# Peptides against a protein of PDB entry 2FGR: the designs that were tried, part 156

Target 1, 331 residues: chain A of PDB entry 2FGR
Amino acid sequence: SSVTLFGIVDTNVAYVNKDAAGDSRYGLGTSGASTSRLGLRGTEDLGGGLKAGFWLEGEIFGDDGNASGFNFKRRSTVSLSGNFGEVRLGRDLVPTSQKLTSYDLFSATGIGPFMGFRNWAAGQGADDNGIRANNLISYYTPNFGGFNAGFGYAFDEKQTIGTADSVGRYIGGYVAYDNGPLSASLGLAQQKTAVGGLATDRDEITLGASYNFGVAKLSGLLQQTKFKRDIGGDIKTNSYMLGASAPVGGVGEVKLQYALYDQKAIDSKAHQITLGYVHNLSKRTALYGNLAFLKNKDASTLGLQAKGVYAGGVQAGESQTGVQVGIRHAF

## One batch from the design tools (peptide; made by RFdiffusion4, then SolubleMPNN)

Design b2_p18_7_s4 (from b2_p18_7, 13 letters changed)
Fold by OpenDDE base, seed 2:
Structure b2_p18_7_s4 (fold): chain B 331 residues (1-331), chain A 18 residues (1-18)
Amino acid sequence: as target 1 above (331 residues)
Amino acid sequence: SAAAARLAALLARLRVAA
């Protein structure tokens, strides 16, 4: 058996030119290139190719030293693994997000990520962004000639909000092909939640693909999220992403990513474009810079996620520019 | 306590990632 302490501390100086009042915000932010974290993990060989595992991981906020406390809400799993794959019990990334966020060239963090995995409907569930779940059982297959899959179920445990009685239930999974330079995946998920105290289904379908040409990598996402409400109609968002990355001088990486969020319930679009650069000072330490532009149309109020500085929305139809410059250190 | 002994044993086996 082994136990490993690991983590990432990622802290940046961030700026956004507009908040909800139209004012600029700036300061020290967190998690611009990778989510800052502290974790413990370990494995035990049980013989016969069977292993037990545990993983405990929480978010670190370097700007305030976790003033609100520390928890293992990123992951808190026990697992069995072997030739059959891996079974996990406990809070984790749901299988759909674990696989499909891998196509985001901005690592699902900072001001540049694909923001499709979102609570689009003011859902009252704890994880209505479709990223993680409590009370989760997950299964991941081995890779068979490139083909792999993951499945998950989260128990609602009779959690109620208003008249909704199954809040937090998740069912979902993905199928994928990962072979050499090619990755492609299809994910499907449903979560039970509440909107305005009424039962709502959060349905999600996501297609992702990437190809590494050596000189550059291309990556794409297509997603539909639908909050199905009995009253008031469905809240549907179609999200699209296309990104490219390329190595620079053997120690750097440049990234460019575009996303479109077509918010059907408000007939409004938002356009996001992000330029990023990472400079590796070592295997464990990097400098980075991100420049993002978010253009809201019509009734759209989306904001860039400058965690620790400003992650709120803007006024309807307003554009926001964001900058992050930071240090990432892994241990 | 048995819990304290287990915690001590866990700490003794803790590896810091390089």
Scores: peptide ipSAE 0.000, ipTM 0.337, DockQ to the pose 0.542
Fold by OpenDDE base, seed 1:
Parts: sequence; C-alpha cells; structure tokens
Structure b2_p18_7_s4 (fold): chain B 331 residues (1-331), chain A 18 residues (1-18)
Amino acid sequence: as target 1 above (331 residues)
Amino acid sequence: SAAAARLAALLARLRVAA
C-alpha cells in the first residue's frame, strides 16, 4: 500500500472596502487561489484490476493556525475502483459540485469564484450550499468515448430540525462529455433541509461548459437553485457565469470572470466581476493577485468571500471591492 | 509503518513550529 501526504498552504493579504456596517476590513486571509488543505491518501492493489483507496483531507487556516481545530470535513472516504469506475463511502464533495465547480476558473475559492453553490434561503442544514454531504455514497463511471457520469446518495439518518424530517438527505448526479478541448456537463440534485423549522427541498440544476482554444480557455455556468418551502413560497436564485483564462509568458495565468446572481425571492440582482493573475515561481509555489467588484442592486446584500478577513454581507444595494495578494505553496 | 513514520515526522515538524 502507498500513502501520500499532500497539501496546500495559501495565505494572502486581503482588503474589502465595505462590511455590513460600511467599514473597510483588511488583514491576513486564507485560500485566495486554492483552498489551503492537508491530506492523506493511498491506494492498495487488490489484484484483478480492483483497487482499494482512502482519502482524508481537511482545511488549513494559516492565519490562525487552525485555532478552531483540524478535521477531515473536506473529504473522508474509503473507495473501491476498477474497470467499473469508483465507489466512495464517506463525506465528500457531492457529485454535482465535484463536476460543476470544475468550470469555475477561480477554483471555488477566494474573492473571485462562482458563488452559485450557496445557501440562498437560510437553510438550517449543515451543507445547504450544495457542496458536500455527510453519510455519502458516490459512484463515478469511467470515461467512455468522452461520456462520463457521477451519482450520489446521502443518508439523513432521521435527522430532524423543527418539524422537518429527513434533513441532510441528498440525491443527485451529473452526466458529462469530456473530450479534448471540450467539456460539458448537466447536474441535478435535491437535498432535504429545513427553513424556519419547516421542511424544505433544495433543488438544483446546473449546466457547465468549457472550451480550450489553446491561446485561451472559455468557461460558463448556468444554475438554478430553488428552496421549495411548504409555507412562504419558493426561494429561487438563477446564477450565471462566464469566464476566460489565458497563459501569460509561460509562467503566468490571467483570469477574468463575470457572474450574475438573480435572487428572485427579493427581486434583486448582484453582479460580480473578478480579474486574477497567478505567477508561478516554481511548480509548487505561486504568487497571485485577485481584484473583485461586487455590485448589489435593490435588496441584495452579497459579500465577497475574503476568508479570514471578511466573508459577511454588505448593506442592501451596496457595492463592494475586494483585493487579495498572496502566496500559494503546494507540497 | 511508513505512514506512521511520515505522520510522526509531520507531528514532529508541527511541534517544532509551535
């Protein structure tokens, strides 16, 4: 059996010009280009084309040294794999987020990412952002001529919140075509949760596509998230993303991404635009800078996710500017 | 065995950095 230790330490200086009080925030933040992590993984060849695997991964907070502790909440799986694909048992990215976040040019972290995978409705479930699940069984197919798929089910274990039962149950999956420069995917998911102590279904549909032109890559996402409430009506958000990236001088990458969040329940939109640059000092070390602008309209209160500095909302209809400059080191 | 040694080495490095 082989065991690999791996990780990323990504720490930055971050600034946002507005918090919920209208004041600026600045300091040392984490995970601006990649989520900081520590992991252990390994495989065992069982013969006959069958392999066992394990993966344990937790988030690292370089600004405070993990003052709140360390856990394996990013991934804690055991798996079997072979010609049939891979079966995983344990907490992980749900199949929909694992595939569809791959179209985010900002790696689902920092001030620039697509923020569609969110708890839009003050859902009371721990994973109402649709990113991960506890008690998860996942299956991933091999790639067949470009076609691939993933499916997942998470047990609720009779978890209740208020009058809501089955909290934390997930069912979802994706179908994809990955061939050469083209990637395209459709994801569908449902989670059982609670809002205000009442049963709520979080339904999600996501389309993603990317094309690599060699000189540049284009990527896009279309998402609808709908919290279906028995009382109070549905909370629906339509999220759109379009991004481009290009290599610069053989050692750098520039990224530009736009997102629109149409929050139907409050009839309010937010616009996000982010410019990013990564400079590779080596294969393992990079410098990076991100500049993001978030314009809220009407009742929208979205904030940029400057993790470790400020990740809260702003006043309704306010705009926020964010900057991150940092170091990413992989080991 | 090898995993335990790597973990021990990591823990030792973390203790020295603390």
Scores: peptide ipSAE 0.000, ipTM 0.332, DockQ to the pose 0.075
Fold by OpenDDE base, seed 3:
Structure b2_p18_7_s4 (fold): chain B 331 residues (1-331), chain A 18 residues (1-18)
Amino acid sequence: as target 1 above (331 residues)
Amino acid sequence: SAAAARLAALLARLRVAA
């Protein structure tokens, strides 16, 4: 049996030129290149190719020293794995987010990530962004000549909000082909939630693909998220992403990513473009910089996620520019 | 309708980040 303590401390200086009042915000932020975390994990060989595992991981906030406390809400799983793949019990990334966020060149963190995995409808569920779930059972297949899949179900445990009685139920999965330079995936999910105290289904479909040309990597996402409401009609968002990354001088990586968020319920689009650079000082320590521009049109109020500094929206139709410069250290 | 647009705008402001 092994137990590994691991983590990431990622802290940055961040700036955004506009908040909800139109004022600039700046300060010390967290998780600009990778989510800061502390974790424990381990495995036990049970013989016959069977292994037990555990994983406990919580977010670290280096700017305030976890003033709101520490928990294992990033992942708290026990697992069995073997030739059949892996079964996990406990809070984790849902299979759809685990697979489809892998195409985000900004690792689903900081001011540059694909923001499609979002609560688009003021859903009242705890995880209405479609990223994680409580009470989750997950299964991941082995890779069969490139083909792989993952499936998950989360119990609602009769959680109620207003008249909604199945809040937190998740069902979803993906199919993928991962072989050499190519990765492609299709994910489908439904989550039960509430909007305005009324039962709502969050349906999600996501296509992702990437190709590594050696000198550069291309990556793309196509997503539709639909909050199906009995009253007021559906809240639909179509999200698109295209990104490229390239190694620089053997010690760096440059990234460029564009995303479009077509918010159908408000007939409004948002455009995001991000330039990032990571400079590896070692295998464990990197410097990074991100420059992001978010253009909201019409009624769109999206904001860049400068965690620890400002992660709120802006005024409708306003543009926001963000900068992060930081240090990432892994242990 | 204008009412639907206002409701949608309100809901948009209440959106939680990922």
Scores: peptide ipSAE 0.000, ipTM 0.299, DockQ to the pose 0.011
Fold by OpenDDE base, seed 5:
Structure b2_p18_7_s4 (fold): chain B 331 residues (1-331), chain A 18 residues (1-18)
Amino acid sequence: as target 1 above (331 residues)
Amino acid sequence: SAAAARLAALLARLRVAA
């Protein structure tokens, strides 16, 4: 058996020009280029091509030293793998988010990422952003000539909120084609949750694709998230993303990503544009800078995720500019 | 079977309205 300790410490100086009061916020933030983490993982060869695995991973907050504590909420799985693929038991990324966030050039982290994987409806479930689930069983196929898939089911364990039952139940999966420079995926998921104490289905469909031209990579996402409430009508958001990245001078990467969030329930759009640069000092250490602009229209109140500094909304129709400059170190 | 049927039903309901 082997055990590997691994992690990332990513800490930045961050600024946003507006909070919910219209005031600027600045300070030391976390997880600007990659989510800061501490993890343990290992594998055991059981013979016959069968392996056991474990993975325990928690988020690190370098700005406050994890003042609110440490947990393994990022991943806490045991697995069996072999020629059949991999089965995982435990809290993890749900298969849909695991695959479809891979098209986000900002890796679902910092002020630049695609924010489609969100709780759009004030859902009362713990994971109503569609990213992770408790009590998850997942299965991932091998890659068959480019084709691969992942499926997951999370047990609700009779969790209730208000009159809503089955809260936290997830069912979902993706199909993908990953071959050479091309990646394309379709993800589908449903979560049971509550909004205002009433049963709600969080339905999600996501299409992702990327192509690596060598000199540049293009990536895109199309997503619909719909909170189907028993009472009060649907809360629907259509999210779109298009991004490009290119290597710079063999040691750098520039990234540009645009996203549009069409929030149908409030008939309001938000536009996000982010420019990022990563400078690799080594294989393990990088400097980075992100510049993001978020334009809310009408009733939209979205804010950039300057984690550790300010991650709340802004006033309706207000624009927010964010900057992060930081260090990422992997071990 | 029930999970597969629910996934199929989800597939059928997720019409991306263009």
Scores: peptide ipSAE 0.006, ipTM 0.360, DockQ to the pose 0.014

Design b2_p18_8_s1 (from b2_p18_8, 9 letters changed)
Fold by OpenDDE base, seed 2:
Structure b2_p18_8_s1 (fold): chain B 331 residues (1-331), chain A 18 residues (1-18)
Amino acid sequence: as target 1 above (331 residues)
Amino acid sequence: STSFYLGEDPEELDSFRV
């Protein structure tokens, strides 16, 4: 049997030129290149190709020393794995987000990521961004000839918000092809939630693909999210992403990513473009910088996610510029 | 018995996941 202690501390100086009042915000932020975390994991060989595993992981906030506390909300699983793949029990990334966020060159972190995995409708559920779930059972296949898949179900346990009585139920999965330079995936998910105290279905479909040309990598995402409400009509967002990355001098990586968020319920678009650079000082330590531009049109109020500094919206139709410069250390 | 380890190999593990 084994137990491994691991983590990442990622802290940055961040700036955004506009908040909801039109004022600038700046300070020390967290998780600009990777989400800061502390975890324990381990395995036990049970013989016959069967293994038991556990994984406990929580977020670290380096700017305030976890003033709000520490928990294992990132992952808290027990698992069995073998030739059949892996079954996990416990809170984790849902299979759809685990696979489809892998095409985001900014790893769904900081001011540069694809923001499609979002609560677009003021959903009242704890995980209405479609990233993680409580009470989750997950299954992941082995990779066979490039093909792989993952499936998940989360129990609602009769959680009630307003008149909604199945909040937190998740069902979803992906199919993928991962072989050499090519990766492609299709994900489907439905989550039960509430909006305004009324039962709402969060439906998500995501297509992702990437290709590594050696000298550069291209990656793309197409996503539709619908919050299907009993009253008030559907809240639909179509999200698009295209990104490129390239190694620099054997010690660095440059990234450029564009995203478009077509928010149908408000007939408004937002455009995001981000330039990032990572400089590896070692295998475990890197310096990084991100520069992001977010252009809201019409009624759109999206803000860049400068965690620890400002992650709120802006005034309708306003643009926001963000910068992060930081250190990432993995242990 | 249980073996204890400290740290990950970032090149071998998806330590930078969401």
Scores: peptide ipSAE 0.277, ipTM 0.840, DockQ to the pose 0.655; fails the geometry check
Fold by OpenDDE base, seed 3:
Structure b2_p18_8_s1 (fold): chain B 331 residues (1-331), chain A 18 residues (1-18)
Amino acid sequence: as target 1 above (331 residues)
Amino acid sequence: STSFYLGEDPEELDSFRV
């Protein structure tokens, strides 16, 4: 059997030129290139190709030393794996987010990521961004000639908010083709939640694809999220992403990504453009810089996610510029 | 017996997740 202690400490100096009051914010932020984390994982060979596994992982906040405490909310799973694939029990990324966020060139982290996996409707559930779930059972297939899939179900355990009685129930999965330079996936999910104390279904469909040309990689996402409400109509967002990355001089990587968020309920769009660079000082230590521009139109109030500095919205129709410069160390 | 490891190759880390 084995046990591995691992982690990442990623801390940056961050700046955004506008908050909700129109003022600048700056300071020491976290998780600009990769989410800072501390984890334990292990495996046991049970014979016959069967393995047991565990994974415990929590987020680290280097700027305040985890002042609010530490937990394993990133992942807390036990698993069995073998020729049949892998079954996991416990809180984890839901299968749809686990697969479809892999097409985000900014690794779903910092001020540059695709922000489609979001709570678009002031959902009152703990995981209404569609990223993780409690009480999750998941299954992942092996890769069969490129084809693979993942499925998940999370129990609501009769959790209630207002008159909603199935909050936290998740069902979803993806199908994918991963072969050499090509990756393509389709994900579908439904989660039960509440908005304004009323039962609401969060439906999500996501298509992702990437191709690695060796000298550069292209990646794209198409997503629709609907919060289906019995009263007040659906809250629908169509999100689009296109990105490119390229290695630089054998020690660096440059990234450029564009995203569009078409927020149908408020008939308003937001445009995001991010330029990123990572410079590897070693295999474990990197310097990085991100420059992001977010343009809100009409009633849109989206803000860049400068974690540890400012992750709130801006005034309707305002643009926001963000910068992160930091150090990432993996151990 | 249990083998203990400290750290891993960053390239093997699942970095594509929040």
Scores: peptide ipSAE 0.299, ipTM 0.861, DockQ to the pose 0.757
Fold by OpenDDE base, seed 1:
Structure b2_p18_8_s1 (fold): chain B 331 residues (1-331), chain A 18 residues (1-18)
Amino acid sequence: as target 1 above (331 residues)
Amino acid sequence: STSFYLGEDPEELDSFRV
């Protein structure tokens, strides 16, 4: 059997030119290139091709030393794996987010990532961003000639908010083709939550694809998120992303990504464009810089996620510029 | 017996785990 201690410490200096009051914010932030984390994982060979596994992982906040505490909310799973694939029990990324966030060239963190995996409707469930779930059972297939899939179900355990009685129930999965330079996936999920104390279904459909040309990689996402409410109508967002990355001088990587968030319930769009650069000092240590522009139109109030500095919204129709410069170290 | 390791292989780092 084996046990591995691992982690990432990613800390940056960050700036945004506008907060909700129209003022600038700046300081020391976290997780600009990769989410900072500390984890333990291990495996045991049970014979006959069967393995047991565990994974415990929590987020690290290097700016304040985890002043709000440490937990394993990133992942806390036990698993069995073999020729049949892998079954996981415990809190984890839901299968849809685990697969579909892999197309985000900004690693689903900092000021540059695709922000489609979001609570668009003031959902009252803890995981209404569609990223993780409690009480989760997941199954992942092996890869068969490129084809693979993942499925998950999370128990609501009769959690109630207001009159909603199935809060936290998740059902979802993806199908994918991963072969050589090509990756493509389709994900479908439904999560039960509450909005204003009333039962609401969060439906999500996501398409992703990438192709590695060697000299550059292209990646794209198409997503629809719909909070289906009994009263007040549906809250629907269509999100689009297109990105490119390329190696630079053997030690660097440049990334450019555009996203559009069409927020149908408020008839308002937001445009995000981010330029990033990573400079590898070693296989484990990198310097990085991100420059992001977020243009809100009409009633849109989206803000860039400068974690540790400012991650709130802006005034309706306002634009925001963000910068992060930091160090990422993996151990 | 259990083997203990420190660190991940950087080439196997899944940076996409949100």
Scores: peptide ipSAE 0.283, ipTM 0.859, DockQ to the pose 0.759
Fold by OpenDDE base, seed 5:
Structure b2_p18_8_s1 (fold): chain B 331 residues (1-331), chain A 18 residues (1-18)
Amino acid sequence: as target 1 above (331 residues)
Amino acid sequence: STSFYLGEDPEELDSFRV
């Protein structure tokens, strides 16, 4: 059997030109290129191609030394794997987010990522961004000539909010084709939550694709998220992303990504464009810089996610510029 | 017996994990 201690410490200097009051924010932020983490993982060979596994991983906040504590909320799983694939028990990325966020060239982290996996409503559930779930059972197939799939179910354990029952129940999965330079996936999920103390279904459909041309990679996402409310109508967002990345000089990578968030409930759009650069000092250590522009139209109030500095919204119809410059170290 | 390792192979790091 084996146990591996691993992690990433990613800390940056970050700036945004507007907060909710229209003022600038700046300071040390965390997780600008990759989410900072500390983890333990291991495997045991059980013979016959069967393996047991565990994975415990928590987020690190380097700017404040985890002042609010440390936990394993990123992943806390035990698994069995073999020729049949992998079954996992415990909190983890839900299968839909695990697969479909892989098309985000900014790794769903920092000020540049695709922000479609979001609580687009005032959802009262803990994981209403559709990224992770408690009490999760997941299954991942092997890759069969490129074809693969993942499925998950999370138990609600009779959690209630207001009159809403089954809060935290997740059901979802994806089908994918991954072969050489090509990846393409379709994901579907439903999560039960509450909005205003009333039962609400968070429905999500996501299409993703990427192609690596060697000299550059292209990636795209199409997503619809609906918070289906019994009263007050649906809160629907259509999100679109297109990105490109390319290696630079053998030691760097440049990334450019555009996203559009069409927020139907408020008839308002937001446009995000991000330029990123990563400079590898070694296999473990990188310098990086991100420059992001977020243009809110009409009633849109979205903000860039400069974690540790400012991740709140802005005034309706205001634009925000963000910068991150940091160090990522993996161990 | 259990083998203990410190650090991952950087090439095995999934930088895309959310």
Scores: peptide ipSAE 0.284, ipTM 0.861, DockQ to the pose 0.719

